# Ledger of designs, part 11: peptides against a protein of PDB entry 3S8F

Target 1, 157 residues: chain A of PDB entry 3S8F
Amino acid sequence: VLTLFVAVPSLMTAFTVAASLEFAGRLRGGRGLFGWIRALPWDNPAFVAPVLGLLGFIPGGAGGIVNASFTLDYVVHNTAWVPGHFHLQVASLVTLTAMGSLYWLLPNLTGKPISDAQRRLGLAVVWLWFLGMMIMAVGLHWAGLLNVPRRAYIAQV
Target 2, 166 residues: chain B of PDB entry 3S8F
Amino acid sequence: DEHKAHKAILAYEKGWLAFSLAMLFVFIALIAYTLATHTAGVIPAGKLERVDPTTVRQEGPWADPAQAVVQTGPNQYTVYVLAFAFGYQPNPIEVPQGAEIVFKITSPDVIHGFHVEGTNINVEVLPGEVSTVRYTFKRPGEYRIICNQYCGLGHQNMFGTIVVKE

## One batch from the design tools (peptide; made by RFdiffusion4, then SolubleMPNN)

Design b1_p8_7_s2 (from b1_p8_7, 5 letters changed)
Fold by OpenDDE base, seed 4:
Structure b1_p8_7_s2 (fold): chain B 157 residues (1-157), chain C 166 residues (1-166), chain A 8 residues (1-8)
Amino acid sequence: as target 1 above (157 residues)
Amino acid sequence: as target 2 above (166 residues)
Amino acid sequence: PFLEVYNL
């Protein structure tokens, strides 16, 4: 009970962040049920990176509930499913958040804004990273369900 | 303006909290569905059994690989398996097809994995604990045991074999 | 393989 109870505050936190994004988007002129999303600053890698991290974190969080279930864990534990979960939580969320924070921090510390070329390159890097991580994560989760072992270079399938 | 903003934030938070609650129930429902439809893939937890890893090689049921396979009934066997750096014993493990096999697995040194390809047998092996897994091999042949828990420099080569006889 | 492994 206590293990799965962790999901409650986690979900509350996640959706509070979502609420903040909605408010920000609406302040930027977005209207309607989904129009606020388009109004967010998608041209800024400092924004895009952590948001993409959050998007990866959603299925990762859902997987966390699975992994925390003592019954379902018997299916997925120490299979490729687990590193799939990690790559969503760490290699996506944490890494992309770090990238995003750097895109904000360095210009702020140096007092020099990033050039347009650097901005575009940053966007490309972040989106490509996200895409690669999603492909790999889906593959790992899929392989895990097929009983591919974790920490092994060979597998039945 | 700040007052209006705060009220707006509150309204959005209430909505998203309601959504979060709904999603919580969705996840619970998905878990329930999985349990209802995929119970065959779930390995039941057994009783916690302890053993002294410092003496397990010298005395007891794990000490002699030649005596590791014990017939406990007409179609029932218990197999005492050691996972060690870097291999398994006995190796190969020979069991008959169609028999109910109870694996009693422990380690004399560090944590290892016991993942049997072609089966849903997948447990961690902890020194001082005995992992118990019950399985019936329906198909004869060789099943590879893979260590899926990093255990040292030889981890990648740590394999065993279960031979299921017709 | 999935169905066989998990006996589904």
Scores: peptide ipSAE 0.232, ipTM 0.844, DockQ to the pose 0.116
Fold by OpenDDE base, seed 5:
Structure b1_p8_7_s2 (fold): chain B 157 residues (1-157), chain C 166 residues (1-166), chain A 8 residues (1-8)
Amino acid sequence: as target 1 above (157 residues)
Amino acid sequence: as target 2 above (166 residues)
Amino acid sequence: PFLEVYNL
């Protein structure tokens, strides 16, 4: 019940953030339905990381609604599905946001910009992290639907 | 121009709100699809039933594992199962193939899990509460019971067995 | 086996 109460405000917040991204992209010269996406600063790990986190949060949020359903929870509860949900919400959004924050915070605290090599390395890190998290999340959700139990080192499948 | 910027922001916000509404329908559709394809075999929980976890081992239907399997009718049984740190009783649980089995599961100590491999039986077991699940085993053999709720140092080794007899 | 597990 609590999850469903906060679902609508959270969704509204998410799309408000998306609207802000669209506006920013258009200010940077992006035009058309999708041109604003390309205009965003994808060369900056401080931007890419939290955005990738937001993308991972979308299926995670949908999963939250599933988990909060009395009927659907009978299928997924205490299976590998649940840690899959957690990794999307925490290990994706929260972690990537933290990582992105560091790419902004450290240069500002030290007064020294990151080198181009550091920037490229940062991009590699956050993209690889996202990829790994998505693979694991899909695997865990899939395993959960196949009745793989949570908190067990063995499984029927 | 601040006015133009404000108007643009509002337009984009309205657009994204419309998109969000559309996505809500997508989510509803996905939930409906999941319900249709994955929940046909859901075992609904029974009505809330309470027991005293401090005395459940000494008196009542859970006290004697030798009396745990009770025939309640033709091809119908009730099995009183205790999940405890760290195991299940009775162990093994012996039931006939094709019989309707009503499991009544409770715990004398902490929260445990009751996950039977090869079945859709997957419930949490709370001290002071009786979990009721109904299942009919169509295939004979052994079914492993797994604790999927952390319950202490021996959690990872907490297993039971259901033996389905021909 | 999957169909039996979920009673489909």
Scores: peptide ipSAE 0.106, ipTM 0.824, DockQ to the pose 0.100
Fold by OpenDDE base, seed 3:
Structure b1_p8_7_s2 (fold): chain B 157 residues (1-157), chain C 166 residues (1-166), chain A 8 residues (1-8)
Amino acid sequence: as target 1 above (157 residues)
Amino acid sequence: as target 2 above (166 residues)
Amino acid sequence: PFLEVYNL
């Protein structure tokens, strides 16, 4: 039970990030309960990438609580569930954050702004990455619940 | 203006804090639901049982594969299994359908996995420790044992078979 | 298949 409370600091962190996004959106003219979301710079891959990472991190974090549960971990441990969790936490949040950072960093390092074509390509990349990761993660979690083993090239089920 | 900004921030904080707490309860509820619906066959952690990995092959219940399956009662068996690089012993493991099987699994060398597909049998096997798993096979046939913990260059080929006889 | 896999 105490293990579940480890999620509290993480949720507080998530709240802080979300609050920052809301504040930013409202500064950009967004109003209402959801209007601030639309006001965020969704045309910038440097913004979209880490935000998509955050979205992937939410179910991943929930899975983290499951994995940290002694009883539930017995069900999912060393099944395809585990790599599914990792792909949400690392291959989504961390990777997309890195990608987003790169989309900001490279223009600043070179002193040249990103072209419109590059911007659109960047948006396509991060959205496709997110979509692919979500499909993969859902598949892995599903397979894991069906007791498909981790670190095996073959599955009976 | 500062006061107005602070008021707005406080509203955001309250909203997101409430949402965070709500989600916490949702997660707890989901965990509780999962436990209630999917733990009927889960084996709780047993007592720690130790064995000497350096002598487990020479003496004791794991030493002779031909005597690995021991009937302990009516329709009840204990199977002493070794997971080693790179296979399982005995192989195949033959057990009757409907019998309660207690697997006692250990390793003489490195950490392995003991994953039986089609079942909920899935444990890590540590040298020096005995993993105990209880299972009743309701369907006859062959069940593949897969090592799901990396154990070396032959890991990918480390398979075993449980044959459940009618 | 969940019921069967988890021996429920």
Scores: peptide ipSAE 0.238, ipTM 0.846, DockQ to the pose 0.120
Fold by OpenDDE base, seed 1:
Structure b1_p8_7_s2 (fold): chain B 157 residues (1-157), chain C 166 residues (1-166), chain A 8 residues (1-8)
Amino acid sequence: as target 1 above (157 residues)
Amino acid sequence: as target 2 above (166 residues)
Amino acid sequence: PFLEVYNL
């Protein structure tokens, strides 16, 4: 149980970011319980990418709590579950955040805004990336629960 | 205006922080509930046993694969298994159906995995430590042992077999 | 199969 308290700082960070998103959405004119979400700049890949990463981080974080349980780890350890977990954490959150950062940083450093075509392409890239990662992550977690081993090319199922 | 904005931010932050803490406890509670209601499939780890990886091949119960399977009771066996680069010994491991098998697994070289298909046997094998797993095979046949911990160039081909006899 | 895998 004490080990699970390591999740506190992570959860605090995650939900403070969520709070910031809510505030930003409300500043942009969003109202109501969910109206602020629509008000966020979904046309900007620099915004969409890290937000999608955060969405992937939610189930990943929940999985992290599971992995931190020594008893439950007997079930999931060294199965496909583990790669499923860190693909949400690294390949989704970290990677998408890096993508988003790049979409902001390069125009800023060069002084040249991205074209509309580049913007649309960027949106397509981050959404497709997210979709692919979610499909893979669900598959890996499912396979892990079926006792498919990690670091192996074969499995009983 | 700045003061009002800060107050609003603080309100949202407090709300989300409260939610985060609540969710933390929910997850802990769910885990606790799951463990309390679903304990039958969990095999507790035994006491930490140590072995010298430099001599384990030369002396002791792991030294002779022909003597690796030891009957300790009418339907009880202890199997001393070595996981090494890149395989397992003995191979195959032959055990009777319905017998309680205690696997004592160690490594003379690097960390390996010991994952038995069709079972819940899945442990890491550390040099200098003995992994203990208890299992009873209810069905006869062959069970493949898979190394699920990267151990070198031959990792992908590191397999063993448990043969369960009627 | 579930019962056998988890030795229940």
Scores: peptide ipSAE 0.150, ipTM 0.847, DockQ to the pose 0.088

Design b1_p8_7_s3 (from b1_p8_7, 6 letters changed)
Fold by OpenDDE base, seed 4:
Structure b1_p8_7_s3 (fold): chain B 157 residues (1-157), chain C 166 residues (1-166), chain A 8 residues (1-8)
Amino acid sequence: as target 1 above (157 residues)
Amino acid sequence: as target 2 above (166 residues)
Amino acid sequence: PFLEIYAL
């Protein structure tokens, strides 16, 4: 009961962040139901990285509810599903947030803005990282549902 | 401008809050659906049973691998399994097809895994605790036991075998 | 299993 109860404030927090993004997008001139998304600064790796992390965190969070469920955990526990969850939560959200933080922090600490080339490279790195993590995470979750064990180099399937 | 900003924030927060509640119901529904359609993977939790890992090899039902398989009734067996660094005992575990098998699994040293390929048997094995799993093998053959909990340098080579006889 | 794990 207590574990599942934690899902409520977590979701509230997640959607509050989304609300902040919507507000920011609308302040930047975005209109309509989805126009605010396009208005966000997608040309800035310091912004894109954390947002992609959040996008990976969404299915990871949903998986967290599954992993925390007493009955469903019997299905997924110590299977490839769990590493899939980790790579969404840590290797996506945390890592991309760290990357994004550096893209913001270093220019501010040095007083030197990043070059256009560095910006473009940063965007490429962040998007490629996200793509790779999503492919791997989906595969791991899928394998986990097929009862592929974690921490093993061999599996039946 | 500040007043307008606050009103806008409130409106967006209310909208996303409503959406969050809707998503909660979706997740609950998905959980209910998975439980209803994928119940074969659910293994009931047993009662907590404790043992002394320091003496489990010397005395008790786990001490003699030759006596690990105990017939408890018609077509019913209890198998006392040790997961240790780095293997399982008995190995192989021999059980008859179609019999109800109760596995009593514990460890004398560190935490191990007990994952049986081709089955939904997948439990962690903790020193000092007994993991209880009930399963009926419908098909004869060999089933590999895999340790899916890191237990040391030999973890990757830690395998066992269950032989189901006709 | 490797290909399945990486969704390929």
Scores: peptide ipSAE 0.026, ipTM 0.811, DockQ to the pose 0.062
Fold by OpenDDE base, seed 5:
Structure b1_p8_7_s3 (fold): chain B 157 residues (1-157), chain C 166 residues (1-166), chain A 8 residues (1-8)
Amino acid sequence: as target 1 above (157 residues)
Amino acid sequence: as target 2 above (166 residues)
Amino acid sequence: PFLEIYAL
């Protein structure tokens, strides 16, 4: 029930962040409907990480509404669907945002900029993390729809 | 400069807010459509019924596993099931094929799960409350009951069996 | 069975 109370504000917040990204991209020279996306600093792990987190949060947010439905909860509750939702929200958005924050915070705290090698490694880590999380999340959601139980090591399927 | 930036930000915010509202309605519509077309198999929750978990093993319909299956009609049964650490009783639960079965499930100790494989029966069992589930088994055979709510050291091995007889 | 779903 409380999920529905925060759904609208959360959605509004998400799209206002998107608005800020579009503005930033256009300031960086991006043009057209999608050109602003390419103009964003995709070479900076401090930027890429939280953005990927936001992308993973989209299906997670939609799933949150499903989980909050009294009727649909009969289908998905205590199945693998729920861990799938959690991993999108916590292990994707929250974790990637934290990772991105570190890529900004640590250099500022130490006064030492990250090297190019560290930057490239950071990008690899963030993208691989995102890919793995998406594969896991899709699998868990799909398994949940097939009635694979949560908190059990065996299943009919 | 600041004024120009402010106006630009507002323009993008207005566009994305409009988009967000549109998407919200789309999602609600999709959920509504799904509910309207795919609700035939949903098991509704029964009325809230409470029991004393401290005495449920000693008195009442859950006290004797041998009397747990009660015929309430020609093709209707009520089964009083206890989920406990770490198992189910009665075990096995024997019911006839094609009969309407009303499961009355409660717990004497901690929260458990009652997930019957091959069915849409999947409920949490809370001490002090009675979970009511109505189901008709169309196919004979054995159906495994799985606890899908962590309940302690033996949780992973907490299983039961429903035997549906021809 | 759980891992089969990753084959899509």
Scores: peptide ipSAE 0.021, ipTM 0.800, DockQ to the pose 0.061; fails the geometry check
Fold by OpenDDE base, seed 1:
Structure b1_p8_7_s3 (fold): chain B 157 residues (1-157), chain C 166 residues (1-166), chain A 8 residues (1-8)
Amino acid sequence: as target 1 above (157 residues)
Amino acid sequence: as target 2 above (166 residues)
Amino acid sequence: PFLEIYAL
């Protein structure tokens, strides 16, 4: 019971963050069931980056439940599945959050706002990063299910 | 205004919490489905068996590679395998097609991996512990053993071979 | 196997 019970607080936290996003979007004028999403500041890389990280964290979290399952872990353990999992957790959520934080921190430290060019470049960077991470993660998870070993340069697939 | 805002926030929180619980059940259902469709491929956990890694090379069933393959019954074999830096013994491991093979794997030095391509055999090998895996090779040929746990400078080249004979 | 996952 305890093994998967740890997922409950994590899910509660995740969806509380989602609730905060909804509230923020509605404060910005978003209406309806999904209109609040469009109202969020998608033109700000400091916002987009961590949100994309959260999106990547969703399948990663689901994978965490799999990895924590005794029987299923037997299937995925020490395969490419595992790197796929933590790349979503670390290289997506943590890294993108750090990137987003930097877009907030630097202007505040220097007292200089980011230029429009810097903003556009930042958006491109975080979106491309997210896309690349998703491609890699899907590939690694798929390879893992095909029994591609972790920490090996060769596989029979 | 404060009361209205408070009620709205609570409504959103309740909605998302409900969604959270629903997703929890979805994940459980997915796990259950996976188990239902793949249970036949799961190898039952064996009993915890201990050995002394400092003497495993000198005495016991792992000491002589020439005697590593032991027939224990009709079409049944036990294979005592050592994973070491950096290889496996015996190498190759020769077993008959269609025979039930029980691999008893341990390490005299550090943690290694024992991943057999084309099979569901994939275990970590810990010094002082014996990993037990049961498998029946249905197809003859060569199966490569791959170390999938970092074990040192020669890790990337640590391979073995299982030869399944007709 | 399902029970094992939940440590039952």
Scores: peptide ipSAE 0.015, ipTM 0.821, DockQ to the pose 0.069
Fold by OpenDDE base, seed 2:
Structure b1_p8_7_s3 (fold): chain B 157 residues (1-157), chain C 166 residues (1-166), chain A 8 residues (1-8)
Amino acid sequence: as target 1 above (157 residues)
Amino acid sequence: as target 2 above (166 residues)
Amino acid sequence: PFLEIYAL
């Protein structure tokens, strides 16, 4: 009930954020249907991290609706599917947003800008983190659909 | 200038909201398709039933594991299962192949899981509540029951067995 | 029951 209650507002918020990104990209010189995406500041880990988090949140959000569906939840409940959902929501969206916030916060608090080396390292970290989370999440969801149990060290599948 | 900016933002928002609405219908359609094309091997049955976990071991249908399997009709059985720290009773559970089995599962202590490998049987078992699952085993053999809800230090070793006889 | 839960 709670999930479904917030599902529609969350979707509206997510797509409003996307609209804001489009506007920002176009202000930065992006043109066409997709050109605004390339115009966004992909060289800034403070931007890239939360955006990657949002991308991970898309399948995670869809999974939330699945988990809240009575008939489908009966299939996936307490299987590896559930940890897969969690890692998309917490370890991707929340964690990457926190990482991005850190890349913004520290320079502002210290008054010192991030060095180019730190920036490049930051980009590597957030992209690798995202990649790892996606691999793990896909694996967990797949295993869950194969009836691999949650909170068990063995399974026959 | 500010008005123009707001108008532009509004246009983008309207477009994305329209897209979101379209995607909502796509998701609903996909869910409907999935439900229509996939048949669950297990069917939840019965209304919510309550039981006193403090007396369930002493009296009632769960008290004697030797009487746990009850024939309720031609090729129909009810099995009264206890999930406890740390195991299941009866163990093994013996049922005929091809029979319609109604599992009535409860716990005398804490919350447990009841996950039968090789099947879609997967429910949480709460003290004070009776979980009801209907299933028909088409293949003879042994099916392992796994606890997939943390229930204490022995959780990882909490297993049972269902033996399906020809 | 608590003793069993803590494997004592």
Scores: peptide ipSAE 0.006, ipTM 0.783, DockQ to the pose 0.017

